# Peptides against a protein of PDB entry 9GMZ, part 45

Target 1, 343 residues: chain A of PDB entry 9GMZ
Amino acid sequence: TGFPLELLTRPATERLAYFENYTVAHPRLKEVYEILMRTIAEPAGASFIFVYGASGVGKTTLRLRVEQKLTELALPKLESDRARVPVVGIEAIAPESRYFNWKEYYTRALITLEEPLIDHKFDYGVRGISRDNFGKINVESKVVAPALRRALENALIHRHPDVFFVDEAQHFGKVASGYKLQDQLDCLKSLANMTGILHCLLGTYELLTFRNLSGQLSRRSVDIHFRRYCADSPEDVQAFKSVLLTFQQHLPLAETPNLVDHWEYFYERTLGCIGTLKDWLKRVLSDALDREATTITLKDLQKRALSVAQCQKMFKEIQEGERQLSETEADVQNLRSALGLGA

## One batch from the design tools (peptide; aimed at target 1 T1 Y22)

Design b2_p19_7_s3 (made by RFdiffusion4, then SolubleMPNN; its pose is not in this set)
Fold by OpenDDE base, seed 3:
Structure b2_p19_7_s3 (fold): chain B 343 residues (1-343), chain A 19 residues (1-19)
Amino acid sequence: as target 1 above (343 residues)
Amino acid sequence: SELEKLAKEFVEEEKKLRE
């Protein structure tokens, strides 16, 4: 089934919005989704979930789909418990300075938790945090980070989400020294422990540094690797071609473009990352709609492709992450062998 | 097709960039 044909008569903004909101169900996304949903339902004493993978693999899409599903599942219970929020999702912002801004993080988390639609006024126990007439949280500039943390702890306890998502979580690691990274992890661990709320950190392979620095976090964490598709795997190539075919059918254009015949070019410029592919096609679709074009051409694709230099940089980062994971797997096997546990 | 011509030109240009 392709896009609704009625979209061809609709404004460019609506046609673009359709494609933006469209999610291809591909094998890696489905696998990670199922693992993540099971882990959230039965954390088995875990305080953290780490979801790591290449930039543009689709981590944000995964988060949004899980948030949607958790919200849908909670709706019957939310009618009886009006204070509950089923899920919270924020994006960690790269600090302008060498130091992570915890005050800003806590403020954004509070604002996200306490959206105006929540009828139940909660006293955060902190002076300088108020709600306006629309229920929006206002945080005065005088409120210090420790007070905001206490407010967030109280809000998380009161709202009791099934999971707290932090996207782009590698930004916690952008601290000038490895020692300061441990301090950031200890802060997150303390927040999870004090609230009893499961935290899910989504990010690039830089999150592996967090895993390696804290043996204590490792004992209370679940790791989920969101893999890209690899060209050396026939199954992965077939899955990637199937994604191209699906996108081809869901581009709201009068003439269906042939994307599948160019699969090698798409792979070269996306490195098997479906999010990167979707973003590329979105840019090309936007250009086509602006020109009132009936289809997209190879020239249109080339105009919006990532440069070879960008792809080479991203590929080096991916290879380093995949190497670190492979070494970790080898270390586990070596440890098992050393313990007298068979292969 | 024009697309096949463009694909051939592209492959030739990319080969020249790798050289």
Scores: peptide ipSAE 0.015, ipTM 0.436, DockQ to the pose 0.021
OpenDDE base, seeds 1, 2, 4, 5: peptide ipSAE 0.005, 0.000, 0.014, 0.014; ipTM 0.448, 0.329, 0.514, 0.519; seed 1 fails the geometry check

Design b2_p19_7_s4 (made by RFdiffusion4, then SolubleMPNN; its pose is not in this set)
Fold by OpenDDE base, seed 2:
Structure b2_p19_7_s4 (fold): chain B 343 residues (1-343), chain A 19 residues (1-19)
Amino acid sequence: as target 1 above (343 residues)
Amino acid sequence: SELEKLAEEFVKAQEELER
């Protein structure tokens, strides 16, 4: 089944929006989704979930699909509990300074928790936090980070989301010289413990540094590795080709482009990361629609591809992350062997 | 669920590549 053929008569904006909203439920996405949904339903005393993987592997897509599902599951309860928010999702911003901006983090979290559709007015007990006529939260510049933290703690307790998502969470690791990353983790841990809200941090392999810094976090965290597809695995290659075929069928163009025949080129320029692939195809589709083209050509693909130098840099970062994980697995086996536990 | 429907579409694509 392909895209609705009626889209061919629709404006370019609607055709592009269709593809932007389309998701391929590829095996790795489905697997991680199922693990994440299960862990959110039964956290077993965990306060944190770490979802790590390559940039462009599809972590944001995973988050959005989980947010959608949690919202759907909560709808019957939300009719009776108008104060409840089923899920909160924010993206951590890269600090302009060497310090993570906690004030900005708390502000964005509060704004996201207080969607205008929530009819229940909550008093944060903090001066300088107000709602506009549309119910949107406004935080005055005079409000300090400790006050915003208290407001967020109270809001999280009152709204009681099933999970709090933080995308691009590796940005918490950007600490100035002389400050410990541990202090940032202790702050997050304290927030999760004080509110009783499960936190899910999504990010690159730089999140592994967070896992290793706190033996206390490791005791209360669940780790989920969102793997890319690897060209050395026949099963992964087949899955990657199936993703290409699925996208090919869902590009709203008059003539279906043959993406599958170029699978090696797509793999070379995406490193098996489906998010990178989708973003590439979106750019190419946008260009094709602007030209009123009937299809996508190899030249169109080449024009919007990542450079070889960019791919080489990204691949080195992936290899380092995958290496760190393999060493951790070996360390566990060595520890088990040393303890006299069978391998 | 929407994801289950999308998963079925992916399985169909896999089956098409195996033919």
Scores: peptide ipSAE 0.338, ipTM 0.898, DockQ to the pose 0.074
OpenDDE base, seeds 1, 3, 4, 5: peptide ipSAE 0.139, 0.187, 0.216, 0.239; ipTM 0.761, 0.837, 0.849, 0.851

Design b2_p19_8 (made by RFdiffusion4)
Pose (drawn by RFdiffusion4):
Structure b2_p19_8 (pose): chain A 343 residues (1-343), chain P 19 residues (1-19)
Amino acid sequence: as target 1 above (343 residues)
Amino acid sequence: EEEELEEWFEEAQDVEPLE
């Protein structure tokens, strides 16, 4: 397999768009996707899905793909329920203030729930907020956050989304003190419990500070780790080389450059993160198409790679996250002993 | 040409890695 040969006659813009729309279902992403879809289809009391992963591992692409896939299920279901949004997805806003702005979060979440059939919803539940009949949801600055949240809860319980996505969930950790971390997530827990809607939180390894704050949160959450490819296990190395081969065969050029020979350097500057690899390859391809190059040289790769210091910071954070998420038989034995079960 | 590009974009999704 490979890129369509017809793209050679097309201009560089069509090659670049083709490579941008190209995706690879590498095993780690496939497994994480399967686990996430299975858990969304049947939460069974869980009110959170944590998706931990390093920067550039593909959390956003996973969210987008699962959103598209779930939207397919909604079309047959729509024949039964006219007013139902299958998936709602938003991004946590990094606040300018010391603490996360819950009012702005509620405002954006309610705005994202705009539908053309707004007549079906009628009143949101609290005065002061309504659509301006121009397709935009208008909220009043005098409306307080408790009333806006109650309106969001009513809207969510009425629309009943399958899953609620909060991309970049590490911004929830912006707090004004050292004790507000548990309350920041308890508010979202209460919202999810009352609305009966699973809140899937995606973020980098900084989200691990939101892992096990309380036993209630521990039970109301499901942990999904989007592990990067590690050079320690030969199988992961084989998979990383294989992804490079797929990319080598699928980037549009006159002749396919050799990328497996330079797999060590790619891993050095990408740490196995597939998104970081594709961003680099797309940048190199764009640089090459400017000069109409027939192949990719190592010099081109080195020109637009990542700095050593940046990769050092990436690895430090990744090591800390993998150390915190590691699970061994020793932990299972310790828990067994402390529980008094024995063996 | 637009229809061909759309088909190609659809085919360029969820590609299994090569061996």

Design b2_p19_8_s1 (made by RFdiffusion4, then SolubleMPNN; from b2_p19_8, 7 letters changed)
Fold by OpenDDE base, seed 1:
Structure b2_p19_8_s1 (fold): chain B 343 residues (1-343), chain A 19 residues (1-19)
Amino acid sequence: as target 1 above (343 residues)
Amino acid sequence: MAERLAEWFAAAQDVEPLK
């Protein structure tokens, strides 16, 4: 089944919105989704989940799907427990300085956790945190980071989400090197421990550097690698072609473009990252709709493709991340072999 | 909250399987 044919008579904005909201449940997304959902359900004493992978692999799509599912599963319980929030998700912001802005982080987390429509108003016990007439949280500029932290701890305990998501979590690592990075990790660790709330950090391979600094987190964390599709794997190539075929069917155009015939070019300019592919197709679709075009051509694709230089940079970052993971896996195998445990 | 969650759920598209 492709897109609803009635969309061809609809405004360009509605046609574009259809494709924007369309999500392909590709094999890697399903795999990581299942692992993540299982880990959230059965954390086995873990306080952290790390989900890492290439930029544009689809981590945000994964988060949104998990948030949706956790919300759906919690709905029956929310009728009896009106104070509960099933899931909370924030995006970590890149620091403007060598210091992570904890005040901003805590403020965003509080605002996200405390929806105006929550029937049970919670008093955070912090002066300068109030709700407006619409129930929206207002944080006065005078409120210091330690007070915001206590407010967030209390809110997390009271609302008791199944998981706290932090997207773009590599931004925690964009602080001054050494002890300061450890302090950031200890800060997150203490928040998880004090609240009893499982934290899921999603990020690029830069998150591995942050993850590896705390040997103590290794015992209390689960690692999930969200892999791209690799051209050296026939199965991955087949999956990538299947994704192209599916997107081809869901582009709301009068003539179905043949994307699959150009799979190598799509692979070259996305590096096997489905989020990058979707964003590219969205830009091309927008251009086609603006021109009232019946289809998408190779020239239309080329106009909105990432440059070769951008792809080379992204590929180098991916290769470095994949190398670090492969070395870690090899080290585990070598350790097992050295212990006389079969590989 | 439940109503807003329901609205968000209604706005969220189902993930389609690869065909």
Scores: peptide ipSAE 0.027, ipTM 0.563, DockQ to the pose 0.263
OpenDDE base, seeds 2, 3, 4, 5: peptide ipSAE 0.026, 0.023, 0.024, 0.022; ipTM 0.620, 0.578, 0.540, 0.569; seeds 2, 3, 4, 5 fail the geometry check

Design b2_p19_8_s2 (made by RFdiffusion4, then SolubleMPNN; from b2_p19_8, 8 letters changed)
Fold by OpenDDE base, seed 3:
Structure b2_p19_8_s2 (fold): chain B 343 residues (1-343), chain A 19 residues (1-19)
Amino acid sequence: as target 1 above (343 residues)
Amino acid sequence: MAERMAKWFAEAQDVEPLK
């Protein structure tokens, strides 16, 4: 099954939008999606879910899929409970300063929880938080971080989402000292405990620093590793080739490009990360549509590929994350063996 | 937002196996 053939007669903007919106349900995405959905449904006393993996593996795609599914599942209940928000998702911003901006975080979380379409207005009990005529939350500059936290706690309790997503959550770890990182983790833990809302932190392997710093978070967290496809696994290579075949069929071009025959080059420049692959193909498709080209060539691919230096940097970050996980798995196995628990 | 998300799932397709 390929793209709708009628797209070939449509404007370049519509053809590009089709591919942008198209999502390949690849095996790792499905696996992590099922684990995440199950964990959200049955958190078993967990306060946190950590979803970690390479940059460009597809974590944002995963989040958006889960947010959509949770919204769909909640629709029948939202008819009776107009105050409820089924899911909330924000992106953590990299701090411009040496300190994470909690005021900005709380403000963005409040704005996201208070969609203008929510009929049930809640008073947060905080002066300087108002709604405009369109129902959009406005936070005055004079409102301090502790007041915004109380407002967010009240909002989370009142709206009662099944999960609170924080994307790019590795940015919590970008602090000048390990002590400040612990304080930030304790702050997040306190927010989750005070509200009773499950938090899902999505990010790079830098999230492993949170796992290592807080033995208390590890007891109340579920870890989900969103793995890339590995070239040393025949099954992963087959899955990666199948993804290339699927994208090949869904590029709205008059002549189907042969991506599968170039799978090694695609692997070299994506490291098995499907989000990186999609973004690359999107750039190449945009260039092809701008030229009114009938197909994509290897030269078109090469023009928009990540540089070898970018791939080498990304690969080092992946190797360090995969190493830390392998060491942790070995430590668990050693502990089990020492306890007389079988492998 | 719900409609934008609903369209996004309907367009997700399973990976075609290489024959």
Scores: peptide ipSAE 0.028, ipTM 0.625, DockQ to the pose 0.283
OpenDDE base, seeds 1, 2, 4, 5: peptide ipSAE 0.021, 0.026, 0.026, 0.024; ipTM 0.501, 0.547, 0.562, 0.539; seed 5 fails the geometry check

Design b2_p19_8_s3 (made by RFdiffusion4, then SolubleMPNN; from b2_p19_8, 9 letters changed)
Fold by OpenDDE base, seed 4:
Structure b2_p19_8_s3 (fold): chain B 343 residues (1-343), chain A 19 residues (1-19)
Amino acid sequence: as target 1 above (343 residues)
Amino acid sequence: MAERMAAWFEAAKDVEPLK
């Protein structure tokens, strides 16, 4: 099992695209995928799903796989209901200002929800929202955030997706005060309630601040922890090595590199995050293809590795997030014990 | 919609399970 050998005769762009589009179905990804799919199918009155984990753990890959599966499952219904969009996924952008740009968020959500290839067009009921000759939505600069919100609410109701994904959702938390964060959460809660659409927020461990600030959101939310692989777990080390083995088989190079022999170095520079690993290998593959190289070397890997200082910073952020989760689990256990609920 | 989703699905089809 490996890449199609025909790729060796194809342009560098096609070889790189193959690897970019290739996804390793690693155990943590599969576990979180199954939990997320089940939760979307049976939200049990939840309005929010929080998916949190380290930067580069693979949350975007998870989102894209769930979007794919939800679309596949919706295909039979989409033939009868041409107005339906099975899933919507956006990435939250870090605000340039001290305040989250809701206008930009609503605009991007509308643009993503109303893809040019949607057959059934509807009126948003908002002046300054139009479609070009290609069916792309244009939002005039004069349109205010409350009007864009109403347009998005109407679009979400009309298109009725099974879930609305927001990737990099920790950017909602980038506000100068806890009060402003609460207001943002209340806005998101209101959008979910008004539309009846389940929201899934994917992000870093900074999303844990959202759980702590809104006891009302916590009652209507499902938490999913997307864990990295840990070097202190033999099972996790074996899974990480298996991922390296799979990647080395799917690098479209004439000579298969031995990545597994360097597993400790890969772990050191990825912290067990498969997305970080994939991005690293993509950079190295791109360099190799540009040189028309037959393989990749340790020197090629070192050239594109994260610095030790970057890894140390990322590791501190991960440890703080993992600590907060462990404390929360301990607090729940202590509460159960104090209530006389057996372990 | 179907064509764009199909193109996106074709680009995303190559999921091999870790054996």
Scores: peptide ipSAE 0.050, ipTM 0.688, DockQ to the pose 0.235
OpenDDE base, seeds 1, 2, 3, 5: peptide ipSAE 0.037, 0.006, 0.224, 0.232; ipTM 0.581, 0.334, 0.798, 0.786; seeds 3, 5 fail the geometry check

Design b2_p19_8_s4 (made by RFdiffusion4, then SolubleMPNN; from b2_p19_8, 6 letters changed)
Fold by OpenDDE base, seed 4:
Structure b2_p19_8_s4 (fold): chain B 343 residues (1-343), chain A 19 residues (1-19)
Amino acid sequence: as target 1 above (343 residues)
Amino acid sequence: MEERMEEWFKKAQDVEPLK
């Protein structure tokens, strides 16, 4: 089952959009999706979910798919409660300054909560927050971060999403010299407690630092490790090859490229990260469509591949994160043994 | 809950098994 053959007669923009919107339901994505959906449905007193994994593993794809599913599941309830938003998802921005910009974070969260599908005008109780004629939130420069926080708290309480997603959440860890990462965590914890809304932070292995800072967060958090595919696992290699096979069938080209035969090269340049793979194939497809090419060649792949130096850097970051998790698992076993609990 | 998750994975095209 490949792409719709009619796409071959369509503009390059439609062909590219098809591939961009295409999602491979690979085993690790399925597993993490199931755990995340279950945890959102039954948080068991958790206030936070941490989803961590390598850059380009597919965390944003996971978030978007969960958002779509939560929206679909909420539709019957939204007919009766027109004020409700089923899910909110934002991306945390890397601060240009040494400090995390809470004002920008709260503004982006408010804007996302007020997508134009909401007919019900909510009064935020804060002067300098308005809606334009298109329903977009405008925040005046005079509005201070504490006022935006109160507006967001009120909006989250009123809209009552099942979860609040923050993608690239490792950016909360970028604190200036003299500021404690603990203050950022206390701010997030306070927002979750004041609103009663479950927060899901998605990010790199830098999120592991958040787990260690607060024994109170650990009691109220669920951890989800979004693993990459590992070349030392035969099952993971088979899954990775199956992903390549699926992508080659869904590249809207006249001639199906043989990606599977180059699986080692794809693995070398993606480190088993399916998001990195998809983004690479997207760039190569775009180039091929621009040239009106019938297929993708190895030379086309090489032109858009990450450099060996980039892959080596990414691999070191992954190894450090995987090491920290392995140490945590060993610490749990040591704790169990010390408590007289069998392994 | 499991059956509804299968429907999502039906909309997200399953990884074709390597034959």
Scores: peptide ipSAE 0.023, ipTM 0.595, DockQ to the pose 0.198
OpenDDE base, seeds 1, 2, 3, 5: peptide ipSAE 0.332, 0.019, 0.378, 0.268; ipTM 0.821, 0.424, 0.854, 0.811; seeds 1, 3, 5 fail the geometry check

## One batch from the design tools (peptide; aimed at target 1 T1 K241)

Design b2_p20_1 (made by RFdiffusion4)
Pose (drawn by RFdiffusion4):
Structure b2_p20_1 (pose): chain A 343 residues (1-343), chain P 20 residues (1-20)
Amino acid sequence: as target 1 above (343 residues)
Amino acid sequence: DELEEEAAAYKEELAEKLAE
């Protein structure tokens, strides 16, 4: 398999768009996707889905693909319920203030729930907020956050989404003190519990500070780790080389450059993160299409790679995250002994 | 490596298709 040969006659813009739209279902992403879809289809009391992963591992692409896939289920379901949004997804806003702005979060979440059949919703629940009949949801600056959250709860319970996505969830950790971390997530827990809607949180390894704050949160959450490819296990190396081969065969050029020979350098500057690899390859392809190059050279790869210091910081954060998320038989035995079960 | 052999074979197949 490979890129369509017809693209050679087409201008560079078509090649670049093709490579941008190209995706690879590498094993780690496939497994994480399967787990996430299975857990969304049946939460069973869980009020959070944590998706931990390094920068550029593919969390956002996963969110987009699962949103698209779940939207497919909604079309047959719509014949039964006219007013139902299948999936709602937003991004956590990094606040300019010291603490996360919950009022802005509620405002944006309610805005994202705009639908053409707004007549079905009627009143949101609190005065001062309504659509301006122009397709935009208007909220009043005098409306307080408790009333806005109540309106969001009513809107969510009425629309009943399958899953609520909060991309870049590490921004929830922006707090004005050292003790507000548990309350920051308890608010979202209460919102999810009352609305009966699973809140799937995606973010980098900085999200691990939101892992196990309390036993209640520990039970109300499901941990999904989007592990990067490690060079330690030969199977992961084989998979990383294989992804490079797929990319080598699928980037539009006159002849396919050799990328497996340089797999070590790719791993050196990508740490196994597939998104980081594709971004680099796309950047190199764009640079090459400017000069209409027939192949990719190592010099081209080196020109638009990542700095050593940047990769050192990436690896330090990744090591800290993997160390925190590691699970061994020793931990299981310790828990067994402390529980008094024995063996 | 088996992957290097597959990459070489694919490059030869692509060259044949382009010659056609």

Design b2_p20_1_s1 (made by RFdiffusion4, then SolubleMPNN; from b2_p20_1, 11 letters changed)
Fold by OpenDDE base, seed 1:
Structure b2_p20_1_s1 (fold): chain B 343 residues (1-343), chain A 20 residues (1-20)
Amino acid sequence: as target 1 above (343 residues)
Amino acid sequence: SPLLEELEAHRAELARLLAA
């Protein structure tokens, strides 16, 4: 099934919004979704879930779909438990300084926990945190990070979400020279332990450096690798072509563009990352709609493609991440072999 | 867990959820 044909008579803004909101249910996304949902349902004593993969692989899409599903599943219970928030999701922001801004992190988390539909006024127990008439949290500038942390701990305990998502979690690894990444991890561990709330950190392969610093976390964490599609795998190539076919059918244009015939070029400029592909197609669609074009051409694609230099840089970062994971897997296999358990 | 049972019951909806 393609896009609703009625969209062709609708404004460009509505046509673009349709494509922006459309998600391709591709194999890797489905797989990671199922693993993540199962892990949230049965964490087996884990305090952390790490979801790592290439930039643009689709981690944010995964998070949003899980948040949606957990909310839907919780709706019947929320009628009786008006204090509960089923899931919390925030994005960690790259610090303007070389230091991770904990105050900003805690503030954003608190704001996200304030659902307007929650009639139950929660007292955070911290001076300088107020609610406006619309239920929005106002945090005074004088409120220090430790106080905001306590407010967040209390809020998480009271709202008891099934999981706390932190997207772009590699930004926790941005510490000043001389500060230990371990301190950042210990802060997160303490928050998870004090609240009893499962934390899911989503990020790039830089998150592996953060994860590997704590041997103790390895015992209390679940790892989920969100892989890109690899051109050396016939199955992955077929899946990637199928994604192109699906996007081709869901571009709200009068003439269906032939994206599949250009699959190699799409692969070259996305490195098998579906999020990168979707963002590229969004830009191209926007341009086409602005020109009132009936279709998308190769020239239109080329105008909005990532440069070869950008792709080369991204590919090096991916290769390094994949190498680190492969070495870890090989080490496990070597250990098993050495123990006589077989490979 | 009750949540797992609910999630398993909704497995068939996964494709629709991701396509919506």
Scores: peptide ipSAE 0.033, ipTM 0.548, DockQ to the pose 0.023
OpenDDE base, seeds 2, 3, 4, 5: peptide ipSAE 0.018, 0.022, 0.021, 0.027; ipTM 0.532, 0.554, 0.629, 0.572; seed 3 fails the geometry check

Design b2_p20_1_s2 (made by RFdiffusion4, then SolubleMPNN; from b2_p20_1, 12 letters changed)
Fold by OpenDDE base, seed 3:
Structure b2_p20_1_s2 (fold): chain B 343 residues (1-343), chain A 20 residues (1-20)
Amino acid sequence: as target 1 above (343 residues)
Amino acid sequence: SELLAQLEAHRRRLAELLAA
């Protein structure tokens, strides 16, 4: 089943929006989704979930799908408990300085907790936090990070989300010293412990540094590796081709482009990352719609492809992350052998 | 449900505001 054919008579904005909102249910996304949903339902004393994988693998798509599902599951309870927010999801921002901006993080989290269904004005217990006439939270510049933290702790306790998502969580690690990184982790641990709210950090393989820094986190965390598709696996190649087939059927163009026959080129320029693939196709679709084109050509694809240099850089980052995980698996096996548990 | 649609619309708006 392809896109609705009626889209061909609709404005370019609507055609593009269709593709933007379309999600391919590919095997790796489904696997990670099921693991994540199960872990959120039964955290078994975990305070953290780490979801790590390549940039553009689809972590944001995963988050959004989980947020939708958790909201759907919470609806019967939300009708009776209008104070509850089922899920909170924010994106961590890259620090402009060598220091992570906690004030901005807490402010963003507080803004995200302002659900439109919340009829009850929550007093955050902090002076300088107000709501405008539109219900938007306003945080005065004089409000300091410790006060915003207390406001967020109170809000999280009262709203009781099933999970707190932090996307691009590797940005917590972009601090100048290991000591400061430990302080960041301790701040997050304290927030999770004080609120009783499960935290899910989604990020690149740089997030593995968080795992390595705290033996205490390892005891209270669940790790989920969101893998890319690998060209050396026939099953992964078939899954990748199936994703291309699905995308070509869901591009709202008069003539279906043949993406599958170019699978090697798509793989070369996405490294098996479906988010990168979707973003590429979105750019190409936008260009095609602007020209009122009937289809997408290889030249159109080439115009919006990542450069070889960009792909080489991304691939090095992936290889380093995959290497670190492989070494960790070997260390586990060595530990088992040393403990007499066998291979 | 209308409630789900409102929540999803709100989340999208917040994501856009936080990305800006």
Scores: peptide ipSAE 0.023, ipTM 0.448, DockQ to the pose 0.017
OpenDDE base, seeds 1, 2, 4, 5: peptide ipSAE 0.000, 0.016, 0.005, 0.007; ipTM 0.334, 0.473, 0.333, 0.364

